Peptides against a protein of PDB entry 6DSZ. Designs and how they scored, part 27

Target 1, 361 residues: chain A of PDB entry 6DSZ
Amino acid sequence: NYVVTAQKPTAVNGCVTGHFTSAEDLNLLIAKNTRLEIYVVTAEGLRPVKEVGMYGKIAVMELFRPKGESKDLLFILTAKYNACILEYKQSGESIDIITRAHGNVQDRIGRPSETGIIGIIDPECRMIGLRLYDGLFKVIPLDRDNKELKAFNIRLEELHVIDVKFLYGCQAPTICFVYQDPQGRHVKTYEVSLREKEFNKGPWKQENVEAEASMVIAVPEPFGGAIIIGQESITYHNGDKYLAIAPPIIKQSTIVCHNRVDPNGSRYLLGDMEGRLFMLLLEKEEQMDGTVTLKDLRVELLGETSIAECLTYLDNGVVFVGSRLGDSQLVKLNVDSNEQGSYVVAMETFTNLGPIVDMCV

## One batch from the design tools (peptide; aimed at target 1 E300 Y313 V318 D336)

Design b2_p14_7 (made by RFdiffusion4)
Pose (drawn by RFdiffusion4):
Structure b2_p14_7 (pose): chain A 361 residues (1-361), chain P 14 residues (1-14)
Amino acid sequence: as target 1 above (361 residues)
Amino acid sequence: TSMEQLAEKLAEEA
């Protein structure tokens, strides 16, 4: 027999922003399935440079540039456990994606967990963290000689884990995650020590959270902490400081995705399965001593995009809406809500044949 | 800039 592709996969599973082509090259990297798309934000709009294709299902796609690098290094993990670090190199008149490092990191003894694979990267590029199997948190230290991607497993006493994030602004690599056991689910803190290959007691106390907490947000350096998005209550956790708001405006649909807007983290974008688009706020309270603190949380609806699996703010008040169940599109957010109450205006839609349930000729 | 102005307008309306 013989199989050909009549149409590339159109559903968008992942999208990230960063400086990948050069420095201050606003790149939008869209993950479909086995395809990877790279764009440069130009005055025209989204203009592509190179659409590559891999022999795997892209499951983790993150960007970073470690200590003393020219441009961001891209990291990709296949669902069949193929890890690689890539680098856009336009040194010649052509384009080549050099593979700085690669390595298969499958464990012969783990059970894939509910909520699938998670790939997290250290705030200062100390390591790559993986959550492939239950009870096994895998660490991949980041240096230069680790070109044959080597790795080691730590053990995780917390068996059922929902979402994991690296915390900003800590003495060393620290992890914040939501896990489940009997008696609801909680949030616990750990420290990753890649010198002893162990877990150390985390920065702050284990808190009880909402029963349906589904997302953890890594809050940047000026504030520090973690934001946990459940079904009804949006909570902020940072050591002893703790804030939460529970608008009934949210419960109607589960919040699925989040995206950081400002570098400060004062504004975030949220998405519903009903197709909404929220703005999560961390309002500031600059005090006498020239320092900046955080006072409250406020969520107010912006309008509605399509159902988003990915979410990314590009530039000049524009957000790329990566839709898996429908057409992905381009959106302009305006200060003046011109028509009705929707601060959201569609600019461009991308044909997504969506989940093809049935068909005929 | 425009996002900051949007957040300020939402704060005034609240």

Design b2_p14_7_s1 (made by RFdiffusion4, then SolubleMPNN; from b2_p14_7, 6 letters changed)
Fold by OpenDDE base, seed 2:
Structure b2_p14_7_s1 (fold): chain B 361 residues (1-361), chain A 14 residues (1-14)
Amino acid sequence: as target 1 above (361 residues)
Amino acid sequence: SEVDKLAEKLREEA
């Protein structure tokens, strides 16, 4: 009996940061296929706390804080459509990951979307949204007392959704999405009615965006609205303000991931398919009435990293670069560039041994 | 933070 010590997966397919272990701790959570690794971010680096085996490949991993919770909860969806909400509990030295709620959200009917699974959480924690199948938007209402995750579908007229997010600062849960039709790519918004289980007209739309518009970033208040990232352009829209930039530097490689640096949404990290790391800057203008509006967008090249599958700003200029294709990295952003003009310094590298090719012999 | 200083520096170099 050769005990083939199954090599642990090393390729990262998701990462998130938040306060999962406590209200005070900053955590980094890393998804590696079926494994969840939990770290505490310290001045000395990443301290491992717990590794959790999941009953399937992690497809969605999001932290959220319902009203009245002291720390974040973790939503996980697997590639087999098993959903759970997890809580960290520590009692002395005993560490437990508790399932607060679970359910299977698979539909018997539907075409799985070619762009994969998208999972999003309303910023006010009213619902979870899932794009699993073409022409359907699945809603999981968030109820504190319900251990069983129940979902319902709303029909989408737009069959080819590219990306979707919940917007901030909306009275009702509101989604913003990029979709493709025969005329091109467009941005639309819908309000989600939990009561009626239907979409209502959203606050705004933008027809005929860039043909390769691929990502939506929901921007927090006071700006609100969304950023749309394409191959050639970055645009902002909030219903009242529209702004677009087309920096030549982003045309060289497709932006594939993003992460918010500031809670107010003034800065974002962007990663492209060549491993270039950018900062997206939102410039504010304060109006005479005390309202804050977007004045301008700016993109700056910071340096080069491994090709990011996911990016997570931690603290004090430290960024985790989760890589599927290369080695994951912990990098430091410096105020001063090096001799090569890079603001990025690798602090730690995590060797990626590649996908375990199960050669079924 | 150092990132704030970096972001400010990047804004000034515009």
Scores: peptide ipSAE 0.428, ipTM 0.915, DockQ to the pose 0.852
OpenDDE base, seeds 1, 3, 4, 5: peptide ipSAE 0.369, 0.347, 0.399, 0.382; ipTM 0.902, 0.896, 0.911, 0.907; seed 1 fails the geometry check

Design b2_p14_7_s2 (made by RFdiffusion4, then SolubleMPNN; from b2_p14_7, 7 letters changed)
Fold by OpenDDE base, seed 3:
Order: structure tokens, then C-alpha cells, then sequence
Structure b2_p14_7_s2 (fold): chain B 361 residues (1-361), chain A 14 residues (1-14)
């Protein structure tokens, strides 16, 4: 009986950075199909801590810190709609990944959305939002005492949601989403009422955005609002201010992933389908009243990497490039460009052996 | 940080 030790998956389909193992440790968490890898980020590189087998392909992986938690918790949703909240516990040399809560969030009725599963967490940790099916937004209230994740659906009038995020700085949980209708693509906001289990009118909307608007980035305070990334344009809107740029360089290849560099949302990394790495910069203007407003948006080419499925800024200009199609990389951002004009240097490369076709029997 | 210096450089050169 050859126990074919199933080759461990190497293609990365998600990555997140946060403080999962402790309040002090910086962690990189990598999703490789059904496998979760947990690293501590050190000055010497990535130190492996734990590997976890999941009961299905990881579709959503997000770190969040509820009020009164000393470290981040991990939300995972699988492609089979199994949801869990995980906690890291260490007692001496014993390392345990504890399931705090779990549930299956599959609906009996619904058309799975063509753009796949979207999972988002409210910045204030009031709820998890899931776009699983067309015309439905699923809400999982975050309650500390519930071992069972209970969800409810709110009907969306907008059937074709492209991307959705929770906004920052909102009294009520507020989503911002790009959707498509027969007239084009639009941006809309809704407040989510947990009590009434319905949407209320959000603070703003933007009709007739770019036809290929594909991503929403929620911007933290002090800026607030959202960035909408298209094929030709990048736009910012916060209800009061609108700003758009159309840098020619982004027309060459579709931006497919992003990651926030700074907690205040002043800088983002963008990756495109050609493996180009960009920095999106929010130039601030401080008003006389002490308010911070967006002065300008800039996009700068940093260099080239593997084609990113996901990006995450670690520390000290180090970025993890999670790749599904190529090798994943640790790259360093340098202040000075090399002879080729690149600010990106590969530090480590992680060989991708190709897709494990998980024959779900 | 190095990333801050990079960002400042990029903002000045553009």
C-alpha cells in the first residue's frame, strides 16, 4: 500500500498578515488550497510555526481583533461554505489551533455568484459579510458567546456585485460595493442593520463608474471612504470628496490584487496580471481645522514579481507575493532603484509545483 | 522606515 503522501499544495490562493500567535509576533498566514501555513516574521525571514489542514479549500481568510482580544482571530470560509473562527494557543511547547466558533453558511436556494466567494469583516468586528449568491448578502453577527456561527441573509437589489468591502469610521456597519446593471457599473453603499436584518441607505453612491471597475478598497480614517480600481482609472470617494486618476501605465495589465501598507491607508501595493508591482499613494493635505483630506492619488511602478494572487506587506519594506500561477516570493522594497530602475529585489523564492487537482471524491 | 523613504522619494520625483 503506497501511501502516496499527497504532495503538499504549493500554489498560494490567499495570504494575510497580523498578530495571530501573540500580540507581539508578526505573522504571515498562507492559504494553499486546504492547507493553512502559519509563520512568524523575523529579521532572518519566515519561521514556520504550524500547519493546519482544513476540511476544504480555503476561499476566505481574514484576521480580525474583536474588542478585548489580545491578539487576532482568524476567520476562514471554505469553498464548501464551512465557516470557522480560529484562535492560536500556545502552552509551553504545545501549540493548539482552537475553533472558537463554526458553522455551515450554505443556502439551499441561490445562484452561486460568478465572481466567486467574497468574505469581509467589519472593521469594528460587529459582523462578517458574505457575498456567496446573487441577490443575497449574508451576515454573520460576531458574538463572543456563540460557538455556532449563525447567519442570516439580506436581499440585495443589485444582482451582480463585483466587489464589496466594509467601510471604516461608520456608526453602523456600512458596505461599499461595485455592481453591474444594464447601464454599466456603479458604486453604492448600504448600512447594515443587525436589529432589523435589512439594508438602510448608505452615506453615498457613485453611478456610472468605469466599465471595468473591479475592486473596492476601504480606506481607514482619517481619509475614510473607498478606492475603486478599474482597468483605466483609480478613483477615490468618501461622500464629500471625489478624485480620479487615469495613469496610462495601469492600462497595460489588469490590477488583480492589493494590500494596505500603512494602518492609516496612505499607501497600498497593487499587483497586476503581468506581475508588475505598484505603489498607490494617497497624498494628504492637512486642513486648518486639523482635518486630513486627500490631496492627490499617485501610482508608481516599483518593479516586477511573480504574478500575485495576493500581496501582503510584512515589515521593513518586505512584501510577501503569494502566487498561484508562479513561484511565491519574499521581496524587498528598496529606496534606491537598481540598474533596471526596479525598487524590488527578490529575497526568497518558494517553488510552485503546480495546482494540486484535489479530486474531491 | 525604508518604505517611508521610498514613498517620500516617489512622491517628490513625480
Amino acid sequence: as target 1 above (361 residues)
Amino acid sequence: SEVDELAEKLLKEA
Scores: peptide ipSAE 0.479, ipTM 0.923, DockQ to the pose 0.878
OpenDDE base, seeds 1, 2, 4, 5: peptide ipSAE 0.463, 0.473, 0.468, 0.466; ipTM 0.920, 0.923, 0.921, 0.921

Design b2_p14_7_s3 (made by RFdiffusion4, then SolubleMPNN; from b2_p14_7, 8 letters changed)
Fold by OpenDDE base, seed 4:
Structure b2_p14_7_s3 (fold): chain B 361 residues (1-361), chain A 14 residues (1-14)
Amino acid sequence: as target 1 above (361 residues)
Amino acid sequence: SEVDELAKKLLEER
């Protein structure tokens, strides 16, 4: 009996940073198929803390901090629609990942969306939103005392949602999404009523965005609103202000990943299908009344990395590049470019041994 | 931070 030690998955399919182990620790959490890896980010690099086996492929992994929690909780949704909220507990040397809540959110009826599972959390931690099936938006209300994740569906008139996020700074939970209809791609917003279990009209919409608009980035206050990333353009809208840029450099390859650098949403990292790493910069204009408005958007090429499935800014210019197709990397952003014009230096490389072919024997 | 300096530089180059 050759115990083929099942090779641990190496392909990264998600990553997130936050304060999961403690309020003070900066963590990197990496999803590798069914495996969750938890690291503490240190000046010396990534310190492994715990590995967790999940009962399914991780499809969504998001950190969130409900009011009154000292540290972040982890929401996980698997490809089999098992949802859980995890908490890190340490008691002396004993480390436990506890399930605070769980549930299965699968519907018996529904067409799984072609763009896959989307899971989002309201910035105010009022709810989790899930786009699992066409024409449905699933809501999981976040309640502190609820060990059972209960969900309900709201019907979406828009059958072909491309991407969706919760907006910041909204009185009610508000989603912003790109959808496709026969006329093209559009952006729309809805408020989510927990009481009525319905959508209300959102603050704004933008019809006829770029045909290849694929990603929504919710922008924190003070800017608010959303960034819409396409193949040829990047647009910003917050209901009052619209800005669009079409930098020629992004036409060369499709942007597939993004991550916020700053808590205020002034800078983002963008990764494309060629492994190019960009910085998206939101230039602010301070008005005489102290209001901050978006002046301009800029995109700058930083350099090249492995093709990112996910990106996360850690600290001090260090970025984790989670790759599914190639080796994952820790990279450093430098102030000065090298002789090739790159601001990116690889610090560490994590070998991707390729897809675990589950040879079902 | 180094990222702030980088961002500043990138903004000034245009």
Scores: peptide ipSAE 0.429, ipTM 0.909, DockQ to the pose 0.858
OpenDDE base, seeds 1, 2, 3, 5: peptide ipSAE 0.396, 0.416, 0.393, 0.404; ipTM 0.902, 0.906, 0.901, 0.904

Design b2_p14_7_s4 (made by RFdiffusion4, then SolubleMPNN; from b2_p14_7, 9 letters changed)
Fold by OpenDDE base, seed 4:
Structure b2_p14_7_s4 (fold): chain B 361 residues (1-361), chain A 14 residues (1-14)
Amino acid sequence: as target 1 above (361 residues)
Amino acid sequence: SEVDELAEALKKKA
């Protein structure tokens, strides 16, 4: 009996950073198909803590900190619509991953969206939002004592949602999304009423954005609003201010992932389909009243990495590049460019063995 | 942070 030890998946399909193991530890969580890997980020590198097998391919993985929690909880949604909220518990050397809540959020009726599963968490931890099916937005209320993840659907008039995020600094949970209709791509906002289980009109909209607008980044306070990333342009809107840039350098390859560097949303990493790593910078202007407004957007090429499926800034200029197509990397951002003009240095490479093609022998 | 210095260095090149 050749126990073919099924090779552990190596292709990364998601990564997130936060404080999952403790309030003090910085963690990197990596999704590799059905496997969750948990690391502590140290000065020496990534220390493995735990691996968790999931009952399906991880489709959504998000850290969030409900009010009164000392550390982050982990929301996972699988491609089979199994949802769970996980907590890390350690007692001495004993490490337990506890399911705080779980549920299946599959609908019997609905067209699965072509852009796949989108899962988002309200920054104030009021709800989880899921775009699973065209014309539906699923809401999971976040209640402290509820072990059963109950969800309800709100109908979306916009059938072709490209990307969606919750906005920051909103009195009510507010989504911002890019959608496509016969007239092009547009950005819209909705407030989500938990009480009435409906959408209310959001604070702003932007019709006729770039035709290839593909990603929404919710920007924290003090800026607020959202960044919309296209093929040719990057735009910012917060209801009061609009800015757009069209740096020629981003036209060469499609930006496919992003990660926030700063808690205040002043900087983002962007990765494209060629493995180019960019920094998006939000330039601030301080008003005489002490308010901070966005002055400008800037994109800078940092260098080249593996083609990122996901990016996460860790600390001290260290970035994890999660790759599905190539080797994942731990890279260092340097202040000074090398002779080739690159600010990126590979520190560690994690071999991707590729998809285990089940050779049916 | 090193990233702050990088961001500042990048700003000076514009």
Scores: peptide ipSAE 0.339, ipTM 0.890, DockQ to the pose 0.873
OpenDDE base, seeds 1, 2, 3, 5: peptide ipSAE 0.023, 0.026, 0.331, 0.019; ipTM 0.557, 0.575, 0.892, 0.470

Design b2_p14_8 (made by RFdiffusion4)
Pose (drawn by RFdiffusion4):
Structure b2_p14_8 (pose): chain A 361 residues (1-361), chain P 14 residues (1-14)
Amino acid sequence: as target 1 above (361 residues)
Amino acid sequence: SAVKKALEELEEEE
């Protein structure tokens, strides 16, 4: 027999922003399935540079540039456990994606977990963290000689884990995650020590959270902490400081995705399965000593995009809405809600044949 | 509103 592609996969599973082509090159990297798309934000709108194709299902896609690098290094993990670090190199008149490092990191003894694979990267590029199998947190230290991507497993006493994030602004690599056991689910803190290959007691106390907490947000450096998005209550956790708001405006649909807007983290974008688009706020309270603190949380609805699996703010009040169940599109957010109450205006839609359930000729 | 003010601040920073 023989199989050809009549149409490339159109559903968007992942999208990230960063400086990948050059410095201050606002790139939008869209992950479909086996395809990877790279764009440069120009005055025209989204203009592509190179659409590559891999021999795997892109499951983790994150950007970073470690200590002393020219441009961001892209990291990709295949669902069949193929890990690689890439680098856009337009040295010549052509374009080549050089593979700085690669390595298969499958464990012969783990069970894939509910909520699938998670790929997290250190705030200061100390290591790559993986959550492939239950009870096994895998660490991949980041240096130069680790070109044949080597790795080691730590053990995780917490068996059922929902979402994991690296915390900003800590003495060393620290992890914040939501895990489940009997008696509801909780949030616990750990410290990754890649010198002894162990877990150390984390920065702060284990808190009880909402029963349906589904997302953890890494809050940037000026504030520090972690934001946990459940079904009904949005909570902020940072050591002893703790804030939460529970607007009934949210419970109608589960919040699925989040995206950081400002570098400060004062504004965030949220998405419903009902197709909404929220703005999560961390309002400031600059005090006498010239320091900045955080006072409260406020969530107010912006309008509605399509159902988003990915979410990304590009530039000049524009957000790329990566839709898996429908058309992905481009959106302009305006201060003046011109028509009705929707601060959201569609600019461009991308044909997504969506989940093809049935068909005929 | 609060969201309008937040968006206005965002436009100014652009």

Design b2_p14_8_s1 (made by RFdiffusion4, then SolubleMPNN; from b2_p14_8, 6 letters changed)
Fold by OpenDDE base, seed 1:
Structure b2_p14_8_s1 (fold): chain B 361 residues (1-361), chain A 14 residues (1-14)
Amino acid sequence: as target 1 above (361 residues)
Amino acid sequence: SVAEEALRELEEEL
């Protein structure tokens, strides 16, 4: 009897940073197929706290802090459409991951989207949004007392959604999404009514964006709005202001992931398919009335890493590079470049043993 | 450089 010791998955398919274990602890959470790894970020490096087995492959993993919570909660959606909200509790040396809420959000009828599962959380924690199927947007209302995650669908006229986010600073939950139709790719916004279970007209739209526009970044206040990332261009729009850049350096490889560095959305990390790490910078312009507007966008090449599936800024210029195709890395961003002009130094490398092909014999 | 300035700000927030 060969006990095939099931090798632990090593390929990273998601990572998030926040305050999950306590209000004070900085955590790194890593999704490796069916496993969740929880670390505390320390001056000495990553301290492992707990590993959790999930009921399936993790497809969505997002931290969020409802009003009146002292620390972040974790939303997980699996590839089998099992949703849960998790809380970390520690009582002395006893560590428990508590399921606050759970549910299955699978539909009996629907075409699964070819671009996969998208899960997003409203910044004010009013709802979770899910793009699971073409022409449907699923809403999970967030209620403190609800142990059962119930969802409803809203029909989308836009059948081919590429990416979607909730916007910041909106009176009602508002989504911004890139979609494709026969005329090209476009950006649209919708308000989500929980009462009526329908979409209302959003604050703005942008028709005929770049043909390869693939990602939406919701920008926090004071800027607000969204960044749209394409193959050749990066654009900002907030309803009042539009700005576009086309830095030649991004044309060399497709940007595939991003992470916000600053809480105010002034800096982002970008990773491409060649493992290049960039910083996207939002330059501020202070108006005479004290309003902050976007002056300019800049993209700077920082260096090279493993090909990122996900990026997360930790602290003190330290970045976790979660890789599916290569080794994951903990990297340091240095102020001074090396002889090759790189600002990136690998601090730690986490060996990826590749996909465990479950040879079903 | 813009990169150096941006990276310097990351060290000062500690």
Scores: peptide ipSAE 0.360, ipTM 0.871, DockQ to the pose 0.808
OpenDDE base, seeds 2, 3, 4, 5: peptide ipSAE 0.353, 0.276, 0.354, 0.355; ipTM 0.869, 0.771, 0.867, 0.869

Design b2_p14_8_s2 (made by RFdiffusion4, then SolubleMPNN; from b2_p14_8, 7 letters changed)
Fold by OpenDDE base, seed 2:
Structure b2_p14_8_s2 (fold): chain B 361 residues (1-361), chain A 14 residues (1-14)
Amino acid sequence: as target 1 above (361 residues)
Amino acid sequence: SVAEEALKELEAEL
């Protein structure tokens, strides 16, 4: 009887950074199918803290900090629609991952969206939004005392949502989404009323965006608004300001992931399907009244990495490149380019052994 | 370069 030691999953399907173990610790959390790996980011590299088995493939993994929490909580949704909110607790040497809340958010009726599960959290932690099914937006109100995650659906008229985010700086929770209809792709916003359990008209819309517009980035204040990433163009809109760029370099391969570098949204990492790593820069203009507006957008090629499924800026120019198709990497961004013109140096490589075919014999 | 300027600001946050 050869006990084939079940190989641990190595392909990364999600990663997030934040302060999960403490208020002071910088963490990297990595989703590998049904496994959650928790690291502390140190000057020496990634220190493993805990590995957690989940009851299903992780589909959504987001850190959030409700008002009055000292550290981040973790929202997880599995591919089987099991939702939980997790808290890290340490008592001496004992490390516990506590379930603060849980629930199953599966609907009996609905067409699962072809673009997969999208989970988003309101920046003010008022709600979680889920796009699970076409024509439905599921809302989980965030309540500290509720151990049972209860959700309700709001009907979306827009059946084919490509991507959706919550906007920053909105009095009411406001979503921004790219959708497709017979006329093309468009951007729309809705306010989400928890009280009435309906959508209200959002602050802005943009009809007829680029046909391959695929990603929404919510931009923090002071800029606000959103970035829309297409195949050929990157556009910014906040209701008052519109700006578009079409850098030829992004046309070569589809941008598939992004991560915010600066808390104020001045810089973003972008990864494409060829493993190219870019910096997106938002140039600010300060008005005489003290308002900050977007002056321009820039895209700069930094170098090449493994094909990113997810990117996380950590600290000090260190980036984790989570890869599903190749080896994950810890890379350093250098101020000076190498002889090849790359600003990227691999610090550590994490071997991807490919999909574990669970041959249940 | 714009890249170099963008990357210099990353070192200053220590």
Scores: peptide ipSAE 0.302, ipTM 0.837, DockQ to the pose 0.812
OpenDDE base, seeds 1, 3, 4, 5: peptide ipSAE 0.296, 0.208, 0.297, 0.298; ipTM 0.834, 0.744, 0.834, 0.836

Design b2_p14_8_s3 (made by RFdiffusion4, then SolubleMPNN; from b2_p14_8, 7 letters changed)
Fold by OpenDDE base, seed 4:
Structure b2_p14_8_s3 (fold): chain B 361 residues (1-361), chain A 14 residues (1-14)
Amino acid sequence: as target 1 above (361 residues)
Amino acid sequence: SVAEEALRELEKEL
């Protein structure tokens, strides 16, 4: 009887950074299939705090801080549509991960979307949005006292949503999404009415974006709006300002992940399918009235890493590169380039043993 | 470079 010690999954399929263990701790949370790893980011590197087994493959993992919480809560959705909100609780040396709320959000009828599960949280923590099925947007209202995650569906006319985010700075929860129809890809916004359980017209739309527009980045204030990333172009829109760039360097490989560096959305990391790491910069223009507007977008090649499934900026130029296909990395961004023109230095590498092929013996 | 400027700003926020 070979007790095949089931190797723990090593392929990373998600990562998030925030203040989950305390208000003061910076955490890195890593999803590896059914496994959640919780680290504290320290000057010495990643300190492991807790590992949590989930009742399914983690499909969505997002940190959020409801009003009056001292630290972030964790939303998890599994590939089997089990949703939970987790809280970290420490009492001396005793560490507990508490389920504050849970629910199953599976629908009896629906076509699972080909682009997979998308889960998003309103920046003001009013709701969670889920794109699980074509033509449906599921809403989970966030209420502090509700231990049962109740959801409802709103019908989307747009059947082929590619990506969706909640926008910042909106009076009502507002989604921005890329969708495809027979005419191409488009960007649209909707306000979400919790009261009426319907969509209202959003602040803006952009028809006929790039055919391969694949990602939406919601930009915080003061800029607001969204960045749309395609194969050949990166565009910004906030209802009033439109700007597009088509840097030749991004045409070489598809951008597949992004992460915000600055809380104000001035910089983003971008990773492509070749493991190239870019910085997207939002150049500010201060108006005479003190308003900040977008002047320009720039993309700079930083260097090469493992092919990122997810990226997260930690602190002090340190980036976690979560890889599904290769080894995950902790990398340092240096101000000065090396002889090859790279600003990226690998600090630590986390071996990916590949997919555990369950050989049914 | 724009990259160098952007990276220098990361060090100042600490």
Scores: peptide ipSAE 0.350, ipTM 0.853, DockQ to the pose 0.813
OpenDDE base, seeds 1, 2, 3, 5: peptide ipSAE 0.284, 0.349, 0.270, 0.344; ipTM 0.763, 0.854, 0.763, 0.855

Design b2_p14_8_s4 (made by RFdiffusion4, then SolubleMPNN; from b2_p14_8, 8 letters changed)
Fold by OpenDDE base, seed 2:
Structure b2_p14_8_s4 (fold): chain B 361 residues (1-361), chain A 14 residues (1-14)
Amino acid sequence: as target 1 above (361 residues)
Amino acid sequence: SVAEEALAELEKSL
């Protein structure tokens, strides 16, 4: 009996950063199929803390901090619709990952969306939103005392949602989404009523955006609103202000992932299908009343990495490049460019051995 | 450059 040592998955399909192990520790969490790897980010690099086997492929992985938690909790949704909220608990040398809440959120009726599973968390931690099926938006209310994740569906008139996020600074939980209809792609907002279990009209909409608009970035206050990323254009909208840029450099390859650098949403990393790494900059204009408005958008090419499935800015110009198709990397952003004009230097490379072929023996 | 300015302003907490 050859015990084939099951090769550990190496392809990254998700990554997130936050304060999961403690309030003070900066963590990097990496999803590799059914495996969750937890690291502490240190000045010396990534320190492994724990590896966790999940009962299915991780489809959503998000950190969030409910009001009065000292550290972040982890929401995971698997491809089989098993949802859980995990907490890191250390007691001396004993490290436990505890399940705070769990549930299965699968519906008996529904067409799984072609763009896959989308999971989002309200910035004020009022709810989790899930786009699992066409024409449905699933809501999981976040209640601390509930160990059972109960969900309800709201009917979404827009059947072909491309991407969706919760907006910041909204009195009620508000989603912003790109959708496609026979007339093209559009952006719309809805308020989510937990009480009535329905959508209310959101603060704004933008009809007839770019035909290849594919991503929504919710922008924190003071800017608020959202960035919409297309193939040819990047647009900002907050209900009062609209601004669009069409930098020729982004037209060469599709932007596929993003990550916020600054807590205030002034900078974002963008990764494309060629492994190019960009910085998106929001230029501020301070008004005489002390309000901050968006003056301009800029995109700068930083360099080249492995093709990112996910990006996480860590700290001090260090970025984790999670790759599914290539080797994952820890890279440094330098202020000065190298001889090739790149601001990116690889610090560490994590070999991707490819997909685990389940050899059914 | 705009890139250099953006990179110079990176927060350092580590």
Scores: peptide ipSAE 0.305, ipTM 0.834, DockQ to the pose 0.643
OpenDDE base, seeds 1, 3, 4, 5: peptide ipSAE 0.264, 0.274, 0.302, 0.266; ipTM 0.821, 0.823, 0.826, 0.819

